# Ledger of designs, part 35: peptides against a protein of PDB entry 5KEZ

Target 1, 320 residues: chain A of PDB entry 5KEZ
Amino acid sequence: NVAIYNPFRPWWERYQPVSYKLCTRSGNEDEFRNMVTRCNNVGVRIYVDAVINHMCGNAVSAGTSSTCGSYFNPGSRDFPAVPYSGWDFNDGKCKTGSGDIENYNDATQVRDCRLTGLLDLALEKDYVRSKIAEYMNHLIDIGVAGFRLDASKHMWPGDIKAILDKLHNLNSNWFPAGSKPFIYQEVIDLGGEPIKSSDYFGNGRVTEFKYGAKLGTVIRKWNGEKMSYLKNWGEGWGFVPSDRALVFVDNHDNQRGHGAGGASILTFWDARLYKMAVGFMLAHPYGFTRVMSSYRWPRQFQNGNDVNDWVGPPNNNGVI

## One batch from the design tools (peptide; made by RFdiffusion4, then SolubleMPNN)

Design b1_p11_3_s1 (from b1_p11_3, 6 letters changed)
Fold by OpenDDE base, seed 3:
Structure b1_p11_3_s1 (fold): chain B 320 residues (1-320), chain A 11 residues (1-11)
Amino acid sequence: as target 1 above (320 residues)
Amino acid sequence: GSASNIIGSER
């Protein structure tokens, strides 16, 4: 991914790929392979956060400022380490003046235009699908158990399916023969927009952002909410079917006070309430559970916004 | 901007 130095190595640089090489601020490919092997050998499975909707931001300077040293040029859509070129992006398909998503009520625009400047891959192309599948298959062959698909809301479900159909079975050194990768898709659906979580049920599980938002209001006792109202928690609260849901109290985005859930989201900053929420989630049978492991950063609020919401995990001069 | 994936219609 791109190496950002202003601000200094933010967490979100990891979501701006310039190659599918497995060398980042967390380590190189050999170290990753070693970690996967050691984890699998003791029954701990690895699921990769796969960023396949886009490459880096369109405004990032060309050069070799990347975690693996690969050259890239966002201006010319040149990513030779893949390789991608201008033919592999949706620049010609997106019809907005900026090239970015401008109206989230237009599903086509949400899928075909750039998410906040991130260069949008042409996932309709078999070439692009194959390059992504090769990346994911490399990880599968290393021994990962599955994937979180980042920004799935911004990809056509059929394109995702086409990629998934190219995937290998899991590595038979650790998984039963014929095992398929576990897939869950990040889709933010709080209602009010045309893209629905149900559009993605055919590809795997989806993130249920209503879960943390609603649980937060209950635990906080907002709006007269009571724990007794959780009697029909799950589908009874309008959530997706349990067998399609991946649930969580918070994630890296909404723990920073924005995105799906807003101020209702419970985080480690409210330790007692957070433990109650996580404990309830783990005890209740609804959905597939995910527990967040985060870190403290020096929050500084200006005009209601944390100006340090970019701060990444504890590091040594950028190295984690 | 920063192109953080916390930016979107979710806000």
Scores: peptide ipSAE 0.040, ipTM 0.792, DockQ to the pose 0.381
Fold by OpenDDE base, seed 5:
Structure b1_p11_3_s1 (fold): chain B 320 residues (1-320), chain A 11 residues (1-11)
Amino acid sequence: as target 1 above (320 residues)
Amino acid sequence: GSASNIIGSER
């Protein structure tokens, strides 16, 4: 991914890929392979956060400022380490003036335009699908158990399916022969927008962001909500079917005060309420559960927003 | 230049 130095190595640089090389601040490919092997050998499975909707931001300077030193040029859409070129992006398909998503009520903008400047891949192209599948298959062959598909809301479900149809079975050294990768898709659907979680059910599980948002409201006793109302928690609250749901109290985005749920989201900053929410989630049978492991950072609120929400995990001068 | 991974529709 790109190496960002202003601000200094933010967490979100990880979501700006310039190649599919397994070479980041977390380690190199050999170290990753070693970790996956060691984890699998003791029954711990690895699921990769796969960033396949986009490459890096359009405004990032060209050069070799990346975690593996690979050259890239956002301006010309040149990512030779893949390789991608200008033909592999949706620039001509997006019809907004900025090239970014401007109206989330327009599903075509949401899927064909850039998410906050991130160069949007043309996933309709078999070439692009194949390059992504090669990346994911490499991970499968290493021994990962499945994937979180980042920014799935911004990809056409049919394009995702086409990629998934190219995937290998899981590595038979650790998984039963013929096993398929476990897929869960990040789709924010709190209602009121044209893109629905149900659009993605055919590809695997989806994130149920209503879960954390509504649970936070209940635990905080907002709007007269009571714990007793959780009697029909799950489908009874309008959530997706349990066998399609990946549920969580918070994630890396919304614990920073923005993105799906707003101020209702409970986090480790509110320790007592958070433990109540996580405890409830783990005790209740609805959905597939995900528990957050995060870190503290020096929050600085200005006009209600944390200006330090970019701060990444603890590090030694950029080295994790 | 500094694009986050925060999805804007729910902000």
Scores: peptide ipSAE 0.042, ipTM 0.793, DockQ to the pose 0.424
Fold by OpenDDE base, seed 4:
Structure b1_p11_3_s1 (fold): chain B 320 residues (1-320), chain A 11 residues (1-11)
Amino acid sequence: as target 1 above (320 residues)
Amino acid sequence: GSASNIIGSER
């Protein structure tokens, strides 16, 4: 991914890929392989956060400022380490004046235009699908158990399916023969927009963002909500089917005060309430649970926004 | 430029 130095190595640089090489702030491919092996050997499985909707931001300077030193040029859509070129992006398909998503009530814009300037890959192309599948298959062959698909809301479900259909079975050294990768898709659906979580059920599980939002409201005792109302928690609250749900109290985005769920989201900053919410989530059978492991950072609020929401995890001069 | 995974409609 791109190496950003202003601000200094933010967490979100990881979501701006320039190659599919396994060189990151966390280590190189050999170190990753070693970690996967050691984890698998003790029954801990690895799920990769796969960024496949886009490459880096269109405004990032061309050069070799990347975690693996790969050259890239956002201006010309040149990512030779893949390789991608101008033919592999949705520049001509997106019809907005800016090239960015301007209206989230337009599903076509949401999927064909750039997410906050991130160069949008043409996932309708078999070439692009195959390059992504090659990346994911390399990880599968190393021994990962599955994937979180980042920004799935911004990809056509059929394009995702086409990629998934190219995937290998899991590594038989650790998984039963014929096992398929575990897939969960990040789809933010709180209602009110045309793209629905149900559009993605055919590909795997989806993130249920209503879970954290509603649980936060209940635990906070907002709007007269009571714990007793949780007796039909899950589908009874209008959530997706349990076997399609990945549930969580918070994630890296909404713990920073923005994104899905708003102010109701509970985080480690509200320790007591957060423990209650996480405890309830782990005790309740609805959905596949995900527990957040995060860190403290020096928050600085200006006009209600934390200007330090970019701060990444504890690191040694950028190395995690 | 800077970009998080936060959707624009909720920023």
Scores: peptide ipSAE 0.041, ipTM 0.793, DockQ to the pose 0.361
Fold by OpenDDE base, seed 1:
Formats: C-alpha cells, structure tokens, sequence
Structure b1_p11_3_s1 (fold): chain B 320 residues (1-320), chain A 11 residues (1-11)
C-alpha cells in the first residue's frame, strides 16, 4: 500500500493498495505464510480483509513511496505491479463533476464513482476480476479460510459473484476437499439508502451495522430503552436473517466515530458497558460473532472531534 | 441524512 507521511503512517493507508504483494508494515509474505501455517495447525483460521474495490487515492503523489517499494502513478492510473492501467478504472463511467460519490441515494454513483477519492476499479472487466481472483487465490493457496470484502457496498453484487466464481477450493492440507472460502461483505445499511444488505446475500454473509448501533443505545439506556426489550433481538429488531449476519459491537471505523452507529457505539473506552455488550453478543444466538481487538491511541478532542483518529496500530518495524 | 461509508482516506 501507499506510505502516507502526513499524518505519519495512519491506519487508513492500509486501505490504499498499489499492488497485491503481501508486503506491508504487518510483515512480508514469508512471515504471513509462517503465521497461517502455525495458526491452522492449532485450529485457528485466518480471514483476510481484502481491499478489492479500489486502489490508492487519486491525489497521492506518483513514485515508489509504498510499503514494498513498488512504483505507482495515481494520476495516470498506472499500477505496474499488478498491472493496472487507465483502462482498468471507472473514470469514464462515473458521471459526477468531481469523479467522487456525491449522492449516496444514487446507487450507480455509489458503485461507479470514487469513494473519497479512492481510484475505483472497473470490476465489470474480466481482466480486473481475474487479477483480483489471482490475488485471493494466492491467499487461499497459502491456507487462509476466507475473506472480509472491504467496501462491498461500492461494488456491484454481480461483479463480486464473478470474482468469487474464480476462487479455488481451500487448501486441502488443512480443510476438507471441496471446501469453499468463508465470505462476509462489508455493507453499511442502516436504512434510508437504495443499496440494501439483501442485495449481497447471494455472495455470503453481510455485516449488520444495526446491531452495534442499537445495542449501544439499549445498554446506554438512551431514549428510554431497556435491556428487557432485547427479548426479540435479531430479526425481531429488523436485522438481516441470522444466517446472513456477521455481528459486532464495534469496528475500526465506528470505534472512531466514523461510519455507521455514531455516538451510540460502545468501545473499550467505555470498559464496563462494552463488556456487557460483548458478553450479551456472545451469549445471544444471532448471527456470526466478531470480537474486536484494538489498541489505545492518544485521543485529542478539538471542537468535538478527535484530531488523532488517524493514529495507526502499534508498530515495531520502523518506517517501512 | 448523512452518507454511510468507511473513512478510508484523509479528509
């Protein structure tokens, strides 16, 4: 991915790829292979956060300022390490003045335009689908068990399906022959927008963002809510079917007050209430559960906003 | 209402 230095190596640089090389501040490919093998050997499975909707930001300077030293040029849409060129992006398809998503009530913009300036891949093209599938298949062959598909809301469900149809069976050294990768898709659907979680059920599970938002409100006792109201928690609260839901109390975005959930989201900063929420989630038989493992950062609030919400995870490998 | 999306780049 790109190396961002202002602010200094933020968490979100990881979501700006310039290649599909397994070479980041988290480690190199050999280290990753070693981890996957060791984990699989003791029954711990690995699911990769796959960033396949886009490459890096359009405003990033061209050069070799990346975690694996690969050259890239956002201005010309040149990513030779893949390779991608100007033919592989949706620049000509997006019809907004800025080239970015401007109206989230327009599903075509949401899927064909740039998410906050991130160069939007033309997933309708078989070439692009194949390059993504090659990346994911490389991971499958290493021994991963599945994927979180980042920014699925911004991809056409049919394009996702086309990529998934190219995937190998899981590695038979650790999984039964014919096993398929476990897929869950990040889709933010709190209602009120045209893109729905149900659009993606055919590809795998979907993140249910209503879960953490509503649970936070209840446990905080906001708006007169009581824990006794959780009697019909799940589908009874308007959530997606249990067998399609991946549920969580918080994620990296809404932990920082971003994305879906707002101030209702419970985090480790509210330790007692957070433990209650996580305990309830693990005890209640709805959805596939995900427990957050995060870190503390030096929060500095100015005008109600944490100016240090960019701070990345602890790192001991220097400026790589 | 506000658009619902992740924050994947600097603003």
Amino acid sequence: as target 1 above (320 residues)
Amino acid sequence: GSASNIIGSER
Scores: peptide ipSAE 0.042, ipTM 0.793, DockQ to the pose 0.101

Design b1_p11_3_s2 (from b1_p11_3, 5 letters changed)
Fold by OpenDDE base, seed 2:
Structure b1_p11_3_s2 (fold): chain B 320 residues (1-320), chain A 11 residues (1-11)
Amino acid sequence: as target 1 above (320 residues)
Amino acid sequence: GSASNIIGAER
């Protein structure tokens, strides 16, 4: 991914890929392979956060300022380490003046235009699908168990399906022969927008963002809500079917006051309430559960916003 | 400029 130095190595640089090489601030491919092997050998499975909707931001300077040293040029859409070129992006498909998503009520913009300036890959192209599948298959062959598909809301479900159809079975050294990768898709659907979580059920599980948002309001006792109302928690609250749901109390975005759920989201900053929420989630039989592991950072609020929301994990001069 | 991960309903 791109190496950003202003601000200094923010967490979000990891979501700006310039290649599919397995060398980042966390280590190189050999170290990753070693980790996967060691984890698998003790029954811990690895699921990769796969960023396949886009490459880096359109405004990032061209050069070799990347975690693996690969050259890239956002201006010319040149990513030779893949390789991608100008024909592999949705620049011509997006019809907004800016090239960015301008209206989230327009499903075509949401999927064909740039997410906050991130160069949007043309996932309709078999070439692009194959390059992504090659990346994911390399990870499968290393021994990962599956994937979180980042920004799935911004990809056409059919394009995702086409990529998934190219995937190998899991590595038989650790998984039963014929095992398929576990897939869950990040889709933010709190209602009121055209893109629905149900559009993605055919590809695997989806994130249920209503879960953390609603649970937060209940535990915070907002609007007179009570814990006793959680008796029919799950489908009874209008959530997606349990067998399609990936549930969580918080994620890295809404820990920083961003994203779906807003101020209702509980985080480790509210330790007592957060433990209650996580405990309830783990005890109640709905969905596939995900527990967050995070870190503290020096928050500085200005006009209600944390100006240090960019701060990444603890590191040694940028190296994790 | 900075480009974060998706922020969803804030847009």
Scores: peptide ipSAE 0.045, ipTM 0.793, DockQ to the pose 0.408; fails the geometry check
Fold by OpenDDE base, seed 5:
Structure b1_p11_3_s2 (fold): chain B 320 residues (1-320), chain A 11 residues (1-11)
Amino acid sequence: as target 1 above (320 residues)
Amino acid sequence: GSASNIIGAER
């Protein structure tokens, strides 16, 4: 991914890929293989956060300022380490003036335009699908158990399916022969927008962001909500079917107060309420549960916004 | 400048 120095190595640089090399601040490919092996050997499975909707931001300077030193040029859409070129992006498909998503009520913008400037891959192209599948298959062959598909809302479900149809079975050294990768798709559907979680059910599980948002309001006692109302928690609250749901109290995005539930989201900053929410989630049978492990950072609120929401994990002068 | 990966809803 890109190496960003202003601000200094933010968490979100990880979501700006310039290649599919397993070479980041977390380690190199050999170290990753070692970790996956050690984890699998003790029954801990690895699910990769796969960033396949986009490459890095359009405004990032060209050069070799990346975690593995790979050259890239956002301006010309040149990512030779893949390789991708200008033909592999949706620039000509997006019809907004900025090239970014401007209206989330326009499904075509949401899927064909850039998410906050991130160069949007043309996933309709078999070439692009194949490059992504190659990346994911490499991970599968290493021994990962499945994937979180980042920004799935911004990809056409059929394009995702086409990629998934290219995937290998899981590594038989650790998984039963013929096992398929576990897929869960990040789709933010809180209602009121044209893209629905149900659009993605055919590809695997989806993130149920209503879960954390609604649970937060209940535990915070907002809008007269009561714990007793949780008797029919899950489908009874309009959530996706349990066998399609991946549920969580917070994630790295909404932990920082932006989108996907806003101020209702409970985090470790509110320790007591957070523990109540996580405890409830783990005790209730609805959905596949995910527990957050994060870190503290020096929050600085200005006009209601944390100006330090970019701060990445604890590090030693950029080294994790 | 640099683009974040904060994914929004209800915009």
Scores: peptide ipSAE 0.043, ipTM 0.784, DockQ to the pose 0.447
Fold by OpenDDE base, seed 3:
Structure b1_p11_3_s2 (fold): chain B 320 residues (1-320), chain A 11 residues (1-11)
Amino acid sequence: as target 1 above (320 residues)
Amino acid sequence: GSASNIIGAER
């Protein structure tokens, strides 16, 4: 991914790929392979956060400022380490003046335009699908158990399916023969927009952002909410079917007060209430559970916004 | 601003 130094190595640089090389501030491919092997050998499975909707931001300077030193040129859409070129992006398909998503009520715009300037891959092309599948298959062959598909809301479900159909079975050194990768898709659907979580059920599980938002409201006792109202928690609260849901109290985005849930989201900053929420989630049978492991950063609020929401995990001069 | 995957993009 791109190496960003202003601000200094933010967490979100990880979501701006310039190659599919397994070489980042966390380590190189050999170290990753070693970790996966050691984890699998003791029954701990690895699921990769796969960023396949886009490459890096369109405004990032060309050069070799990347975690593995690969050259890239966002201006010319040149990513030779893949390789991708201008033919592999949706620049001509997106009809907005900026090239970015401008209206989330337009589903085609949400899928075909750039997410906050991130260069949008032409996932309709078999070439692009194959390059992504090769990346994911390399990970599968290393021994990962599955994937979180980042920004799935911004990809056509059929394009995702086409990629998934190219995937290998899991590595038979650790998984039963014929096992398929576990897939869950990040889709923010709190209602009010045309893209629905149900559009993606055919590809795997989907993130249920209503879960953390509503649970936070209840545990905070906002609007007269009571714990007794959780009697029909799950589908009874309008959530997706349990067998399609991946649930969580918070994630890296809404932990920072943005995206889905707003101020209702419970985080480690509210330690007692957070423990209650996580405990309830783990005890309740609804959905597939995910527990967040995060870190403290020096929050500084200016005009209601944390100006340090970019701060990444504890590191040594950028190395984690 | 920052190019996070959600901040400034969704809500």
Scores: peptide ipSAE 0.045, ipTM 0.801, DockQ to the pose 0.397
Fold by OpenDDE base, seed 4:
Order: C-alpha cells, then sequence, then structure tokens
Structure b1_p11_3_s2 (fold): chain B 320 residues (1-320), chain A 11 residues (1-11)
C-alpha cells in the first residue's frame, strides 16, 4: 500500500493499495506465511481484510512511496505491480462531476464512483476480477481461512460473486478437503439508503452495523431504552438473519467518533459500558461475533472531530 | 490525499 508520511503512517494507508504484494508495515510474505502456519497449527484461523474495491487515492503523488517499494501513478491509473492501467478503472463509468461519490442515495454512484477519492476498480471486467482472485487465492493457498471484503457496499454484488467463484478451496493441510473460504462483507446499512445488506447475502455474511448502534443506545439508556427490550435481540430488532450476520460493538471507523452508528457506538474509551456490551454480545447467540482489539491514541477534538483519528497502532518508526 | 473507510454520507 501507499506509505503516507503526512500525517505520519496513518492507519488508513493500509486501505490504499498499490499492489497485491504481501509486503506491508506488518512484515513480508515469508513472515506472514510463518504466522499463518503457526496460528493454524494451534487452531487459530486468519481472516484477511481484503481491499479489492479500489486502489490508492487519486491525489497521491506518483512514485515508489509504498510499503514494498512498488511504483505507482494515480494520475495515469498506472499500477504496474498488478498490473492495472487506465482501462481497469471506472473513470468513464462514473457520471459525477468530481468523479467521487456525491449522493449515497444513488446506488450507481456508490458502486461506480470513487469512495473519498480512492481510485475505483472496474470490477465488471474479467481481467480485474481475475487479478483480485489471484491475490485472494495466493492467500488461500498460504492457509488463510477467509476474508473480510472491505467496502463491499461500493461493489456490485454480482461482481463480488464473480470473484468468489474463482476462489480455491481452503488449504487441505489445515482444513477439510473441499472447504470454502469464510466470507464476510463490509456493508454499512443503517437504513435510509438504496443499497441493502440483503443484496449481498448470496456472497456470504454481512456486517450488521445496526447491532453496535442499537446496543449502544440500550446500554447508554438513551431514548428510554431498557435492557429488557433485548429479549428479542437479533432478527426481532430488524437485524439481518443470524446466519448472515457478523456482529460487533465497534470497529476501527466508528470507534473514531463518527459514521456507521454515530455517537451511540460504545468503545473502550467508555470502559464500563463497553465491557457490558461486549459481554452481552458474546453471551447472546445472534450472529457471528467479532471482538475489537484496539489501542489508545492522543485524541484532540476540534469542532467535534478528533484531528488525530488518523493515528495508527503502536509502532516502531512506522513498523508494526 | 487522506482517505478513511468511513463513507462520506456518514462522516
Amino acid sequence: as target 1 above (320 residues)
Amino acid sequence: GSASNIIGAER
């Protein structure tokens, strides 16, 4: 991915890929392979956060400022380490004046335009699908158990399906023969927008963002909510079917104080309430649970926003 | 430029 130095190595640089090389702030491919093997050998499975909707931001300077030194040129849409070129992006397909998503009530914009300036891959193209599948298959062959598909809301479900149909079975050294990768898709659906979580059920599980948002409201005792109302927690609260849900109290985005649930989201900053929420989540049978492991950072609020929300995990001069 | 995974409509 792109190496960003202003601010200094933010967490979100990880979500600006320039190649599919397994060479990042976390280590190289050999180290990753070693980690996957060691984890699998003790029954710990690895699920990769796969960034396949886009490449890096359109405004990032061309060059070799990347975690593996790969050259890239956002201006010309040139990512030779893949390789991608201008033919592999949705520049001509997006009809907005800016090239970015301008209206989230327009599903076509949400899928075909750039997410906050991130160069949007033309996932309708078999070439692009195949390059992504090759990346994911390499990980499967290493021994990962599945994937979180980043920014799934911004990809057409059929394009995702086409990629998934190209995937190998899991590595038989650790998984039963014929096992398929575990897929969960990041789809932010809190209602009110045209794209629905149910659009993605055919591809695997989806993130249920209503879970953390509503649980936060209940635990905080907002709007007269009571714990007793959790008696029909899950589908009874209008959430997706349990077998399609991946649930969580918070994630890295909404932990930073905005988006996908707003102020109701509980985080480690509110330790007591957070423990209550996480405890409830783990005790309740609804959905597949995900527990957040985060870190403290020097929050600095200006006009209601944390100007240090970019701060990544503890690191040694950028190396995690 | 800088870009988080937070959707624009919910920022």
Scores: peptide ipSAE 0.044, ipTM 0.794, DockQ to the pose 0.372

Design b1_p11_3_s3 (from b1_p11_3, 5 letters changed)
Fold by OpenDDE base, seed 2:
Structure b1_p11_3_s3 (fold): chain B 320 residues (1-320), chain A 11 residues (1-11)
Amino acid sequence: as target 1 above (320 residues)
Amino acid sequence: GSASNIGGAER
């Protein structure tokens, strides 16, 4: 991914890829392979956050300022380490004036335009699908158990399916022969927008963002909500079917106030309430559960916004 | 609308 120095190595630089090489602040490919092997050998499975909707931001300077040293040029859409070129992006397909998503009520914009300036890959192209599949298959062959598909809302479900259809079975050294990768798709659906979580059920599980948002409201006792109302928690609250749901109290985005729940979201900053929420989630039989492991940072609120929401995990001068 | 990883917005 790109190496961002202003602000200094933010968490979100990881979501701006310039190659599919396994070199990041967390280590190199050999170290990753070693970790996956060691984890698998003790029954701990690895699921990769796969960023396949886009490459880096269109405004990032060209050069070799990346975690694996690969050259890239956002201006010319040149990513030779893949390789991608201008033909592999949706610049000509997006019809907005800015080239960015401007209206989330327009499903075509949401899927064909740039997410906050991030160069949008043309996932309709078999070439692009194949490059992504090669990346994911490399990870499968290393021994990962599955994937979180980042920004799935911004990809056509059929394009995702086309990629998934190219994937290998899981590594038989650790998984039964014929095992398929576990897929869960990040789709932010709180209602009110045309793209629905149900559009993606055919590809795997989906993130249920209503879960954390509503649970936070109940535990905070907002709007007269009571714990007793949680008796029919799950489908009874209008959530997706349990066998399609991946549930969580918070994630890295909404922990920082970025979409998908607002102020209702409980985080470790409110320790007592957060423990109640996580405990309830783990005890109640709905969905596939995900527990957040995060870190503290020096929050600084200005006009209701944390100006330090970019701060990444604890590090030594950029080295994790 | 709701967007993923909006903290990384490049303009």
Scores: peptide ipSAE 0.048, ipTM 0.813, DockQ to the pose 0.147
Fold by OpenDDE base, seed 3:
Structure b1_p11_3_s3 (fold): chain B 320 residues (1-320), chain A 11 residues (1-11)
Amino acid sequence: as target 1 above (320 residues)
Amino acid sequence: GSASNIGGAER
């Protein structure tokens, strides 16, 4: 991914890829392979956050300022480490003046235009699908168990399906022969927009953002909500089917007031209430559960916004 | 609208 120095090595630089090389501020490919092996040998499985909707931001300067030293040029859409070129992006397909998503009520913009300036890959092309599949298959062959598909809302479900159809079975050193990778898709659907979580059920599980948002209001006792109302928690509250849901109290975005859920989201900053919410989630049978592991940062609110929401995990001069 | 990784916007 791109190496950002202003601000200094933010968490979100990880979501701006310039190659599919497995070398980042967390380590190199050999170290990753070693970790996966050690984890698998004791029954701990690895699921990769796969960023496959886009490459880095269109305004990032060209050069070799990346975690693996690979050259890239956002201006010319040149990513030779893949390789991608101008033919592999949706620039000509997006019809907005800025090239960015401008209206989330237009499903075509949401999927064909740039997410906050991030160069949008032409996932309709078999070449692009194959490059992504090669990346994911390399990870599968190393021994990962599956994937979180980042920004799935911004990809056509059929394009995702086409990529998934190219994937290998899991590594038979640790998984039964014929095992398929576990897939869950990040789709923010709180209602009111044209893209629905149900559009993606055919590809695997989806994130249920209503879960943390609604649980937060109940635990906080907002709007007269009571714990007793959780008697029909899950589908009874309008959530997706349990066998399609991945549930969580918070994620990296809404922990920072972004993404979905707003002020209702419980985080480790409210430790007592957060432990109650996480405990309830783990005890209740609805959905596949995910527990957040995060860190403290020096929050500084100005005009209602944390100016330090970019701060990444504890590090040694950028190295984790 | 609901976007992913809002902090990752170009800066």
Scores: peptide ipSAE 0.047, ipTM 0.808, DockQ to the pose 0.127
Fold by OpenDDE base, seed 5:
Structure b1_p11_3_s3 (fold): chain B 320 residues (1-320), chain A 11 residues (1-11)
Amino acid sequence: as target 1 above (320 residues)
Amino acid sequence: GSASNIGGAER
């Protein structure tokens, strides 16, 4: 991914890929392979956060300022380490003036335009699908158990399916022969927008963002909500079917005070309430549960916004 | 709107 120095190595640089090389601040490919092996050997499975909707931001300077030193040129859409070129992006498909998503009530913008300036891959192209599949298959062959598909809301479900159809079976050293990768898709659906979580059920599980949002409201006792109302928690609250749900109290986005769920989201900053929420989540038989492991950072609120919401994990001069 | 990885914009 790109190496961002202003601000200094933010968490979100991880979501600006310039190649599919397993070479980042987390380590190199050999180290990753070693970790996967060690984890699998003790029954811990690895699921990769796969960023396949986009490459880096369009405004990033061309050069080799990346975690593995790969050259890239956002201006010309040149990512030779893949390789991608201008033919592999949706620039001509997006019809907004900025090239970015401007209206989330327009599903075509959401899927064909740039997410906050991130260069949007043309996933309709078999070439692009194949490059992504090659990346994911390499990970599968290493021994990962599946994937979180980042920004799935911004990809056409059919394009995702086309990629998934290219995937290998899981590594038989650790998984039964014929096992398929576990897929969960990040789709933000709190209602009120045209793109629905149900659009993606055919590809695997989806993130149920209503879970954390509503649970936060209940635990905080907002709007007269009571814990006793959680008796029919899950489908009874209008959430997706349990067998399609990936549930969580918070994630890296919404723990930063904005995004899906807003102020209702409980985080480790509210330790007591957070423990209650996580405890409830783990005890209640709805969805596949995900527990967040995060970190503290020096929050600085200005006009209700944390100006330090970019701060990444603890590091030593950029080295994790 | 509800964007994924809201922090992903360059600063």
Scores: peptide ipSAE 0.045, ipTM 0.806, DockQ to the pose 0.134
Fold by OpenDDE base, seed 4:
Structure b1_p11_3_s3 (fold): chain B 320 residues (1-320), chain A 11 residues (1-11)
Amino acid sequence: as target 1 above (320 residues)
Amino acid sequence: GSASNIGGAER
């Protein structure tokens, strides 16, 4: 991915890929392979956060400022390490004046235009699908158990399916023969927008963002909400079917005060309430649970926004 | 609308 130095190595640089090389702040491919092997050998499975909707931001300077030194040029849409070129992006397909998503009530914009300036891949193209599948298959062959598909809301479900249909079975050294990768898709659906979580059920599980948002409201005792109302928690609250849900109290986005959920989202900053929410989540059978592991950072609020929300995990001069 | 990885928005 792009190496950002202003601010200094933010967490979000990870979500701006310039190649599919397994060479990042976390280590190189050999180290990753070693970790996957060691984890699998003790029954711990690895799920990769796969960033396949886009490459890096369109305004990032061209050059070799990347975690593995790969050259890239956002201006010319040149990512030779893949390789991608201008033919592999949706620049001509997006009809907005800016080239970015301008209206989230327009599903076509949400999927064909750039997410906050991130160069949008033309996933309708078999070439692009194949390059992504090759990346994911390499990970599968290493021994990962599945994937979180980042920004799935911004990809057409059929394009995702086309990629998934190219995937190998899991590595038989650790998984039963014929096992398929576990897929969960990040789809932010709090209602009110045309893109629905149900659009993606055919591809795998989806993130249920209503879970953390509503649970936060209940635990905070907002709007007269009571714990007793949780008796029908899950589908009874209008959430997706349990077998399609991946649930969580918070994620990296809404932990930082933006994204889905707003102020209701509970985080480690409110330790007591957070523990209550996480405890409830783990005790309740609804959905597949995900527990957040995070870190403290020096928050600085200006006009209600934390100007330090970019701060990444503890590191040694950028190396995690 | 709700977007992923808002912190990574273009400068």
Scores: peptide ipSAE 0.053, ipTM 0.820, DockQ to the pose 0.129

